# Designs tried in a protein design run: peptides against a protein of PDB entry 6PSE. Part 22

Target 1, 78 residues: chain A of PDB entry 6PSE
Amino acid sequence: PSEEEEYARLVMEAQPEWLRAEVKRLSHELAETTREKIQAAEYGLAVLEEKHQLKLQFEELEVDYEAIRSEMEQLKEA

## One batch from the design tools (peptide; made by RFdiffusion4, then SolubleMPNN)

Design b1_p11_6_s3 (from b1_p11_6, 4 letters changed)
Fold by OpenDDE base, seed 5:
Structure b1_p11_6_s3 (fold): chain B 78 residues (1-78), chain C 78 residues (1-78), chain A 11 residues (1-11)
Amino acid sequence: as target 1 above (78 residues)
Amino acid sequence: as target 1 above (78 residues)
Amino acid sequence: SIEEFFRSLLE
């Protein structure tokens, strides 16, 4: 049998005391996992913002670079 | 009473059928939340990699820019 | 680090 089937059987045959303990365990794991999910989302947004700022700086530098490159090319062609 | 205290009381007084249903509910929510957590982590790692690649490109452009800037400055001083 | 945190979530 699969682990899922074995677990399902355990739940069906369990006493109330075990079931209450299982509810408590699952509630705890859900709370922790939820916190981790939220924190991951927050960090993801922070990294996206950093990448965005870097992209803006990169695009500005590209403009400056092309301006100088063009001027240099004009001088060399003269 | 707090929502937590009310929930705790509900669990303590619940019949086995309710408890089994609650285990099923919590298991489902935990599975979904776990999947979302994993997706958030994978996405975060992808964005970090993109930022890293962008940073490398930016640093390379800075080197090229300074080379042309320096050459241009030398020509203007002559 | 943030990277280490993300990796820890995948373990």
Scores: peptide ipSAE 0.674, ipTM 0.874, DockQ to the pose 0.973
Fold by OpenDDE base, seed 2:
Structure b1_p11_6_s3 (fold): chain B 78 residues (1-78), chain C 78 residues (1-78), chain A 11 residues (1-11)
Amino acid sequence: as target 1 above (78 residues)
Amino acid sequence: as target 1 above (78 residues)
Amino acid sequence: SIEEFFRSLLE
């Protein structure tokens, strides 16, 4: 049998004491995993913002670079 | 009483049928939250890599820009 | 680091 099937059987045959313990265990793991998920999302947003700001700086520099490049090109062609 | 205290009391007084249903519910939520956590982490890593590549491109452009700027400055001072 | 944190979530 699969692990899932074995676990399902265990739950079906379990005594209330085991079931209460399992509820407590699962609640704890869910809370922990939820906290980790939220923190990951927050960090992800922070990195996205940093990347966005970097992109803006990059695009600004590209504009400045093309301006100087164009001017230099004109001087060289004279 | 707090929601936590009320829930704890509910678990303590619950019948096996309710407990089994709660185990099933929590297992489902844990699986879902775990998947979401993993996706968030994978996405975060991807954005970090994108930011890193952008930083490299930015630094390369800065070098090129300073080279042209310096050359242009020399021409203007002549 | 944030990267290490993300990696830890995948373990």
Scores: peptide ipSAE 0.674, ipTM 0.875, DockQ to the pose 0.975
Fold by OpenDDE base, seed 1:
Structure b1_p11_6_s3 (fold): chain B 78 residues (1-78), chain C 78 residues (1-78), chain A 11 residues (1-11)
Amino acid sequence: as target 1 above (78 residues)
Amino acid sequence: as target 1 above (78 residues)
Amino acid sequence: SIEEFFRSLLE
């Protein structure tokens, strides 16, 4: 049997004291995992914003570079 | 009493059938939240890598831009 | 670091 099936059987056959302990354990793990998920989402958004700002700077530099490149090319060909 | 205290009392006074249902509910929510946490972490790492690659491209362009800018300045001053 | 945090979530 799979681990999932074994766990399901354990829950079915468990006494109230074990079940209460399991509820407590799961509640704690859920709270911790939820906090970690939220923090990951917040950090992800921060990194996305940093990448966005960098992209804008890059695009601005590309425009400036092409302008100078074009002017340089024309001056050399004159 | 706080919601946490009320929930704790509910768990203490609950019958086995309710406790089994609560274990099932919490297990499901934990599994979902865990998947979401993992996904958030994977996406975060991907965005970090994208930002890193963009930063490298930006730095390369800065070097090229300064080279052309300097050459242009010298040509105009000659 | 943020990277270390993300990696820790995958462990």
Scores: peptide ipSAE 0.674, ipTM 0.874, DockQ to the pose 0.967
Fold by OpenDDE base, seed 3:
Order: C-alpha cells, then structure tokens, then sequence
Structure b1_p11_6_s3 (fold): chain B 78 residues (1-78), chain C 78 residues (1-78), chain A 11 residues (1-11)
C-alpha cells in the first residue's frame, strides 16, 4: 500500500487523543507554510518591481545611446 | 474568547468523526498551500535570474555608452 | 538573501 493509503488507515483506526494531536500538528504546519507562502509572494512582487524599474532604465539608456551613435556616424561620414 | 481559543475548545470537545474530518481538511489545505509555496519560490527564483541577466546587459550598455560619449566629447573640444 | 529564502522553501 502507498504511504497515503497507510496514513488513511491510521487516521481511521486512531483514538481521539491521537487525532487531536494530529489536528494540532497539521494546524501548526499549515500556519507556518502559509506564512512562508505569503512572504514568498511579497518578495516575488518586490523583485518584479525592481526588474521593471531596471528595464525602464535600460530602455532609456538605449535611446540615449542610439542618439549619440547616430550623431557620431554622421560626423564620420560628413 | 478569541477564535483560536474557541477552535481549541472545539477540538477538545469534538467526537472522533469530527476529528477525522478535520484531519482530512487540514491535510488537504496543507498540501495545496505547500504546492503554492513551492510555485511561488520557483517563480521568485526565475524572476531573480531575469533581473540579474538584465542588470548585466544594462552594465554592458553603460560601458558602450560611456565610450561613445567620451569620444564625442573629445571631438567637440578638439 | 531573497534567493536563499526562495531556495530554502524548496528544500
């Protein structure tokens, strides 16, 4: 039997004391995992914003670079 | 009483059938939340890598820009 | 770091 099937059997045959302990364990793990998930989401959004700002700066620099490059090319050909 | 205290009392007074159902509910929520956490982490790492590559490209463009800017400035002053 | 945090969530 799979671990899932074995666990299901354990839950079915367990006494109330074990079940209460399992509820407490799962509640704790769920709370911790939820906090980690939320924190990961917040950090992810922050990094996305940083990347976006960097991209805007990059595109602005590309415009400035092309302007100077074009002017330089014209001077060399004149 | 807080919601946490009320929940704790409910768990203490609950019958085995309710406890088994609660274990099942919490197990399901934990599994879903865990998957979401992992997904958020993987996505965050991907965005970090994208930002890093963009920063490298930006710094390379800055070098190229400064080279042309300097050359242009020298031509204007000569 | 944020990267280390993300990696820790995958362990």
Amino acid sequence: as target 1 above (78 residues)
Amino acid sequence: as target 1 above (78 residues)
Amino acid sequence: SIEEFFRSLLE
Scores: peptide ipSAE 0.676, ipTM 0.875, DockQ to the pose 0.976

Design b1_p11_6_s4 (from b1_p11_6, 4 letters changed)
Fold by OpenDDE base, seed 1:
Structure b1_p11_6_s4 (fold): chain B 78 residues (1-78), chain C 78 residues (1-78), chain A 11 residues (1-11)
Amino acid sequence: as target 1 above (78 residues)
Amino acid sequence: as target 1 above (78 residues)
Amino acid sequence: DIEEFFRSLLE
């Protein structure tokens, strides 16, 4: 029998006092896990925004670099 | 009375059948929320790595750009 | 540190 099957059996055979305690435990863990999930999502969005801004700066620099490279190439060939 | 206080009273006065159903509900929600939390963390780490690689590429391009800029400036002044 | 936070969620 799997741990899941054993847990299911435990819940089915449990007394009300145990069940109330389990509801309390699960409610607490759910609240904590939910807070962590939300915080992870917020941080993830912040990092995405930072990456996006960096990408824009990189693309601008690429344009400037290619302009100077092209000018330099022309000067060398002349 | 707050929703939390009302819920606590409901749990205290509930029959075993309701309590078992609530344990099942909370277990399911906890499992889903846990998976979502893990996914958010994995995705966040991936974005951080992408940002890091982009930063390295940006810094390399800055060095190359400054080299060409300096050479161009010297050629113009000569 | 955000990276440390993400790693802590995977432990």
Scores: peptide ipSAE 0.675, ipTM 0.876, DockQ to the pose 0.968
Fold by OpenDDE base, seed 2:
Structure b1_p11_6_s4 (fold): chain B 78 residues (1-78), chain C 78 residues (1-78), chain A 11 residues (1-11)
Amino acid sequence: as target 1 above (78 residues)
Amino acid sequence: as target 1 above (78 residues)
Amino acid sequence: DIEEFFRSLLE
């Protein structure tokens, strides 16, 4: 028998007092897990924003670099 | 009365059949929320890694840029 | 630390 099947049987045979306690337990875990999920999403968005800003800086530097590189190359060829 | 207080009262007065259904519902939501939390964490780690790699590329380009900039500056001053 | 937080969620 799987843990899932055993748990299902337990729930089916449980007394009201146990069931109320289980509802409370599950509610608590759900609330906690939900908070963790939300916080993870918020942090993920923050990191994405940081990466985006970094990408913009990188692209700007690439433009500047290519400009100087090109000028330097022209000077060396002349 | 808050929603939380009303829910608590409902649980206290509920019949076994309702309680069993609620356990099933909460178990399902907890499983789903847990999966979502895990996915969010995995995604967050992936973005962090991407940002790290981008930072390395940026720093490398900065070094190359400063080298060419310095050389160009020397040529212009001479 | 954000990385540590993400890792903690996978435990």
Scores: peptide ipSAE 0.675, ipTM 0.877, DockQ to the pose 0.971
Fold by OpenDDE base, seed 3:
Structure b1_p11_6_s4 (fold): chain B 78 residues (1-78), chain C 78 residues (1-78), chain A 11 residues (1-11)
Amino acid sequence: as target 1 above (78 residues)
Amino acid sequence: as target 1 above (78 residues)
Amino acid sequence: DIEEFFRSLLE
């Protein structure tokens, strides 16, 4: 039997005291995992915003670079 | 009493059938939240790598831009 | 470090 099946059997055969302890354990793990998930989401959004701002700066520099490159090329061809 | 205190009382006074159902519910939510956490972390790492590569490209363009800008400035001052 | 945090969530 899989670990999942074994766990299911354990839950079915468990006494109330074990079940209450398991509820407490699972509640704690759920709360902790939820906090981690939320924090990961917040950090992810922050990084996305940073990347977006960097991309805007990059595109602006590209425009400026192409302008100067074009002017320089024209001078060399004249 | 807080919701947490009320929940704690409910768990203490609950019958085995309710406790088993609660274990099942919490296990399901924990599994789902864990998957979401992992997904958020993987996504965050991907965005970080994208930002890093973009920053490298930006810095390379900055070097090229400054070289041309400097050359152009020298020509205008001559 | 954010990267370290993300990696810790995958361990």
Scores: peptide ipSAE 0.676, ipTM 0.876, DockQ to the pose 0.974
Fold by OpenDDE base, seed 4:
Structure b1_p11_6_s4 (fold): chain B 78 residues (1-78), chain C 78 residues (1-78), chain A 11 residues (1-11)
Amino acid sequence: as target 1 above (78 residues)
Amino acid sequence: as target 1 above (78 residues)
Amino acid sequence: DIEEFFRSLLE
């Protein structure tokens, strides 16, 4: 049997005291996991924002670079 | 009483059938939340990598830009 | 470190 099946059987055969403890355990894990999920999402968004800002800076630099490159090319060909 | 306290009381007073159902519910939610957490983490790492690559490109462009800028400056001052 | 955090979630 799979671990899931075994666990299901365990739950089915469990006494109320064990079940209450299991509810408590699962609740705790769920809360913790939820917090981690939320934090991950928040951090992900932060990184996205940072990447976006960096992209903007990059694009700005590209513009500046092309301007100088073009000017340089003109000077050298003149 | 807080929702948590009320829930705790509910669990304490619950019959085994309810408790088993609650374990099942919580297990399902935990599994789902865990999956979401993992996905969030994976996504976050992907974005971080993208940002890193972009940063490298940016730094490379900065080097190129400074090179041209310097050359341009020299040409203009000569 | 955000990367470390993300990695920790996958462990």
Scores: peptide ipSAE 0.677, ipTM 0.877, DockQ to the pose 0.968

Design b1_p11_7_s1 (from b1_p11_7, 5 letters changed)
Fold by OpenDDE base, seed 4:
Structure b1_p11_7_s1 (fold): chain B 78 residues (1-78), chain C 78 residues (1-78), chain A 11 residues (1-11)
Amino acid sequence: as target 1 above (78 residues)
Amino acid sequence: as target 1 above (78 residues)
Amino acid sequence: SIEEFFKSLLE
């Protein structure tokens, strides 16, 4: 049997005391996992914002670079 | 009482059938939340990598920009 | 680091 099937059987045959403990365990794990998920989402958004700002800076530098390149080209051709 | 305290009381007073159902519910939610957490982490890592690559490109452009700027400065001062 | 955090979530 799969671990899931074995677990399902365990739950079916378990005494109330075990079930209560399992509810507590699962609740705890769910709370922690939820917190981690939320934190991951928050960090992800922060990184996205940083990436976006960096992209804007990069594009600004590209504009400046092309301006200087163009000016230099003119100076060299003159 | 807080929702948590009320829930704790509910668990304490619950019949085995309710407890089994709650274990199933929590297990399902935990599985889904875990999947979402993993997905968030994977996405976060992807964005971090993209940001890193962009940073490298930006730094490369900065080097090129400074090179042209320096050359331009020399041409103008000559 | 954030990267380490993300990696820890995948462990």
Scores: peptide ipSAE 0.665, ipTM 0.875, DockQ to the pose 0.974
Fold by OpenDDE base, seed 2:
Formats: sequence, C-alpha cells, structure tokens
Structure b1_p11_7_s1 (fold): chain B 78 residues (1-78), chain C 78 residues (1-78), chain A 11 residues (1-11)
Amino acid sequence: as target 1 above (78 residues)
Amino acid sequence: as target 1 above (78 residues)
Amino acid sequence: SIEEFFKSLLE
C-alpha cells in the first residue's frame, strides 16, 4: 500500500485524541505554508517592480544612445 | 471569543466523524497551498534572473553610451 | 537574500 493509502487507513482507524492532534498539526503547517506563500508573492512583486524600473531606465538610455549614435554617424558621413 | 478560540473549542468538542473530515479538508488545503508556494518561489526566481539579465544589458549599454558621449564631447571641444 | 528565501521554499 502507498503512503497515501496507509495514511488514509490511519485516519479512519484513529482515536479522537489522535485526530485532534492531527488537526492541530495540519492547521499549524497550513498557517506556516500560507505565510511563506504570501511572503513569496510579496517579494515577487517587489522584484517585478525593480525590473520594471530598470526597464524604463534602459529604454531611456536607448533613446539617448540612438540620438548620439545617429548624430555621430551623420558627422562621419559628411 | 475570537474565531481562533471558537475553532479551538469546536475541535475539542468535535465527534470523530467531524475530525476525520477536518483532517481531510486541511490536508487538501495544505497540498494546494504548498503547490502555490512552490509556484510563487519558482516565479520569483525567474523574475530575479530576468532582472539580472536586464541589468547586464543596461550596463553594457552604459559603457557603449559613455564611449560615444566622450567621443562626441571631444569633437565639440576641438 | 530574497533569492535564498525562494530557494528555501523549494527545498
């Protein structure tokens, strides 16, 4: 039998005291995992914002670069 | 009483059938939340990498820009 | 670091 099947059997045959303890355990793990998920999402958003700002700076620099490049090219061609 | 306290009391007074159902529910939610957490982490790492690559491109462009800017400035000063 | 945090979630 798989671990999943064994666990299911355990739950089915368990006494109330064990079940209450298991509810408490699972609730705790769920709370922790949820907190981690939320924190990951928050950090992800922060990084996205940083990336966005960097992209804007990059695009600005591209414009400036192309302007100078074009001017320089014109001077060389003249 | 807070929701947390009320829930705790519910668990303490619950019948085995309810407890088994609650274990099943919590197990399901934990599995889903864990999957979401993992997905968030993977996504976060991907965005970090994208940001890093963008930063490298930006730094490259800065070097090129400064080179042309300097050359242009020299021409203007002459 | 944030990167380390993300990695820890995948362990």
Scores: peptide ipSAE 0.663, ipTM 0.875, DockQ to the pose 0.979
Fold by OpenDDE base, seed 3:
Formats: structure tokens, C-alpha cells, sequence
Structure b1_p11_7_s1 (fold): chain B 78 residues (1-78), chain C 78 residues (1-78), chain A 11 residues (1-11)
């Protein structure tokens, strides 16, 4: 049988004391995993903001670059 | 008492059938939260990579911009 | 680092 099937059997045959301990274990793991998920989301948002600011700077530089490039091209053609 | 204390009491007084159901519920929530955590981490890594690529493009444009700016300045001073 | 944190979540 699969590990999942074996675990299911264990739960079905378990005494109340084991079941209470398992509830406690799962609750702890759930809390830990939830905290990690939240932290990952927060970091993700921070990186997105940094990327956005960088993109704004990049676009501004592109505009300035094209302006100078155009002016330079005009001067060289004169 | 706090919600946590009330829940703890519920677990201690619960019948085996309720405990088995709770194990099943918690297992499901843990699996779901774990998937969400993984997804958040993968997304975060993707955004970091995008930010890195954008930074490389920005730095390349800065070099090109400074080159043209310098050349333009020299021409205007002549 | 943030990158290391994300990677740790995938281990």
C-alpha cells in the first residue's frame, strides 16, 4: 500500500491519545507553514516594488537617451 | 479563555470520530498551505530574476548614454 | 538573502 494508505489506516486504528498528539503536530506544522507562506508573500511584494522602481528609472533613461541620440544625429548630418 | 485554550479543551474532550475528522481537516489545510507556500516562493524567484535582467539592461543603457553624452559635450565645446 | 529564503522554502 501507498504511504498515504498506510497513514490513513494508522489514523483509523489509532487510540485517542495518539490522535490528540497528531492534531497537535499537524496544527504546529500548519502554523509554521502559514508563517512561511506569509513571509514569502511579503518578500515577493517588496521585490515587485523594487522592480517597479527600477523600471521607472529605466524608462526615464530611455527617454533621455533617445533625445541625445536624435540631437547627435542631427548635428552629424549638418 | 482564549480561542486557543478553548480549542485545546475541545481536542482533549473530543471523541475519536471527531479527532479523526480533525486530523483529516488539518492534513488537507496543511497540504493546501504548503502548495501556496511553494507557489509564492517560485513566484518570488521569478520576480528576482526579472529584476536582475532589468538591472543588466539598465546598466548597459547607462554606459551607452554616458558615451553619447560625453561625445555631445565635446562637440558643443569645440 | 531573499533569494536564499525562497530557495529554502522549496527544499
Amino acid sequence: as target 1 above (78 residues)
Amino acid sequence: as target 1 above (78 residues)
Amino acid sequence: SIEEFFKSLLE
Scores: peptide ipSAE 0.664, ipTM 0.874, DockQ to the pose 0.977
Fold by OpenDDE base, seed 1:
Structure b1_p11_7_s1 (fold): chain B 78 residues (1-78), chain C 78 residues (1-78), chain A 11 residues (1-11)
Amino acid sequence: as target 1 above (78 residues)
Amino acid sequence: as target 1 above (78 residues)
Amino acid sequence: SIEEFFKSLLE
């Protein structure tokens, strides 16, 4: 039997006292996991914003670079 | 009483059939939330790597830009 | 760091 099947059997055969304790345990783990998920999402959004700002700066520099490159090319070919 | 206190009372007064159903519900929600947490973490790491690669490209372009800017400045002041 | 936090969630 798989671990999942063994756990299912445990729940099926458990007394009320064990079941109440398991509800408490699962509720606690769910709360902690939920907090971690939310924090991960918030950090992910912050990193995305930082990447976006960097991309804008990069594209602006590319424009400036091409302008100077073009001017330099014209001067050297004259 | 708070919602938490009301829920605690419900668990305390619940029959085994309700408790087994609640364990099943909480187990399912925990599994889903855990998968979402893992996905958020993996995505966050991917975005961090993308930002890092972009930063390296940006710094390389800055070096190239300063080289051309300096050459242009020298030519114009001559 | 944020990177360390993300890695901790995968452990």
Scores: peptide ipSAE 0.664, ipTM 0.874, DockQ to the pose 0.972

Design b1_p11_7_s2 (from b1_p11_7, 5 letters changed)
Fold by OpenDDE base, seed 1:
Structure b1_p11_7_s2 (fold): chain B 78 residues (1-78), chain C 78 residues (1-78), chain A 11 residues (1-11)
Amino acid sequence: as target 1 above (78 residues)
Amino acid sequence: as target 1 above (78 residues)
Amino acid sequence: DIEEFFRSLLE
């Protein structure tokens, strides 16, 4: 029998006092896990925004670099 | 009375059948929320790595750009 | 540190 099957059996055979305690435990863990999930999502969005801004700066620099490279190439060939 | 206080009273006065159903509900929600939390963390780490690689590429391009800029400036002044 | 936070969620 799997741990899941054993847990299911435990819940089915449990007394009300145990069940109330389990509801309390699960409610607490759910609240904590939910807070962590939300915080992870917020941080993830912040990092995405930072990456996006960096990408824009990189693309601008690429344009400037290619302009100077092209000018330099022309000067060398002349 | 707050929703939390009302819920606590409901749990205290509930029959075993309701309590078992609530344990099942909370277990399911906890499992889903846990998976979502893990996914958010994995995705966040991936974005951080992408940002890091982009930063390295940006810094390399800055060095190359400054080299060409300096050479161009010297050629113009000569 | 955000990276440390993400790693802590995977432990």
Scores: peptide ipSAE 0.675, ipTM 0.876, DockQ to the pose 0.967
Fold by OpenDDE base, seed 2:
Structure b1_p11_7_s2 (fold): chain B 78 residues (1-78), chain C 78 residues (1-78), chain A 11 residues (1-11)
Amino acid sequence: as target 1 above (78 residues)
Amino acid sequence: as target 1 above (78 residues)
Amino acid sequence: DIEEFFRSLLE
């Protein structure tokens, strides 16, 4: 028998007092897990924003670099 | 009365059949929320890694840029 | 630390 099947049987045979306690337990875990999920999403968005800003800086530097590189190359060829 | 207080009262007065259904519902939501939390964490780690790699590329380009900039500056001053 | 937080969620 799987843990899932055993748990299902337990729930089916449980007394009201146990069931109320289980509802409370599950509610608590759900609330906690939900908070963790939300916080993870918020942090993920923050990191994405940081990466985006970094990408913009990188692209700007690439433009500047290519400009100087090109000028330097022209000077060396002349 | 808050929603939380009303829910608590409902649980206290509920019949076994309702309680069993609620356990099933909460178990399902907890499983789903847990999966979502895990996915969010995995995604967050992936973005962090991407940002790290981008930072390395940026720093490398900065070094190359400063080298060419310095050389160009020397040529212009001479 | 954000990385540590993400890792903690996978435990």
Scores: peptide ipSAE 0.675, ipTM 0.877, DockQ to the pose 0.971
Fold by OpenDDE base, seed 3:
Structure b1_p11_7_s2 (fold): chain B 78 residues (1-78), chain C 78 residues (1-78), chain A 11 residues (1-11)
Amino acid sequence: as target 1 above (78 residues)
Amino acid sequence: as target 1 above (78 residues)
Amino acid sequence: DIEEFFRSLLE
């Protein structure tokens, strides 16, 4: 039997005291995992915003670079 | 009493059938939240790598831009 | 470090 099946059997055969302890354990793990998930989401959004701002700066520099490159090329061809 | 205190009382006074159902519910939510956490972390790492590569490209363009800008400035001052 | 945090969530 899989670990999942074994766990299911354990839950079915468990006494109330074990079940209450398991509820407490699972509640704690759920709360902790939820906090981690939320924090990961917040950090992810922050990084996305940073990347977006960097991309805007990059595109602006590209425009400026192409302008100067074009002017320089024209001078060399004249 | 807080919701947490009320929940704690409910768990203490609950019958085995309710406790088993609660274990099942919490296990399901924990599994789902864990998957979401992992997904958020993987996504965050991907965005970080994208930002890093973009920053490298930006810095390379900055070097090229400054070289041309400097050359152009020298020509205008001559 | 954010990267370290993300990696810790995958361990």
Scores: peptide ipSAE 0.676, ipTM 0.876, DockQ to the pose 0.974
Fold by OpenDDE base, seed 4:
Structure b1_p11_7_s2 (fold): chain B 78 residues (1-78), chain C 78 residues (1-78), chain A 11 residues (1-11)
Amino acid sequence: as target 1 above (78 residues)
Amino acid sequence: as target 1 above (78 residues)
Amino acid sequence: DIEEFFRSLLE
């Protein structure tokens, strides 16, 4: 049997005291996991924002670079 | 009483059938939340990598830009 | 470190 099946059987055969403890355990894990999920999402968004800002800076630099490159090319060909 | 306290009381007073159902519910939610957490983490790492690559490109462009800028400056001052 | 955090979630 799979671990899931075994666990299901365990739950089915469990006494109320064990079940209450299991509810408590699962609740705790769920809360913790939820917090981690939320934090991950928040951090992900932060990184996205940072990447976006960096992209903007990059694009700005590209513009500046092309301007100088073009000017340089003109000077050298003149 | 807080929702948590009320829930705790509910669990304490619950019959085994309810408790088993609650374990099942919580297990399902935990599994789902865990999956979401993992996905969030994976996504976050992907974005971080993208940002890193972009940063490298940016730094490379900065080097190129400074090179041209310097050359341009020299040409203009000569 | 955000990367470390993300990695920790996958462990």
Scores: peptide ipSAE 0.677, ipTM 0.877, DockQ to the pose 0.968

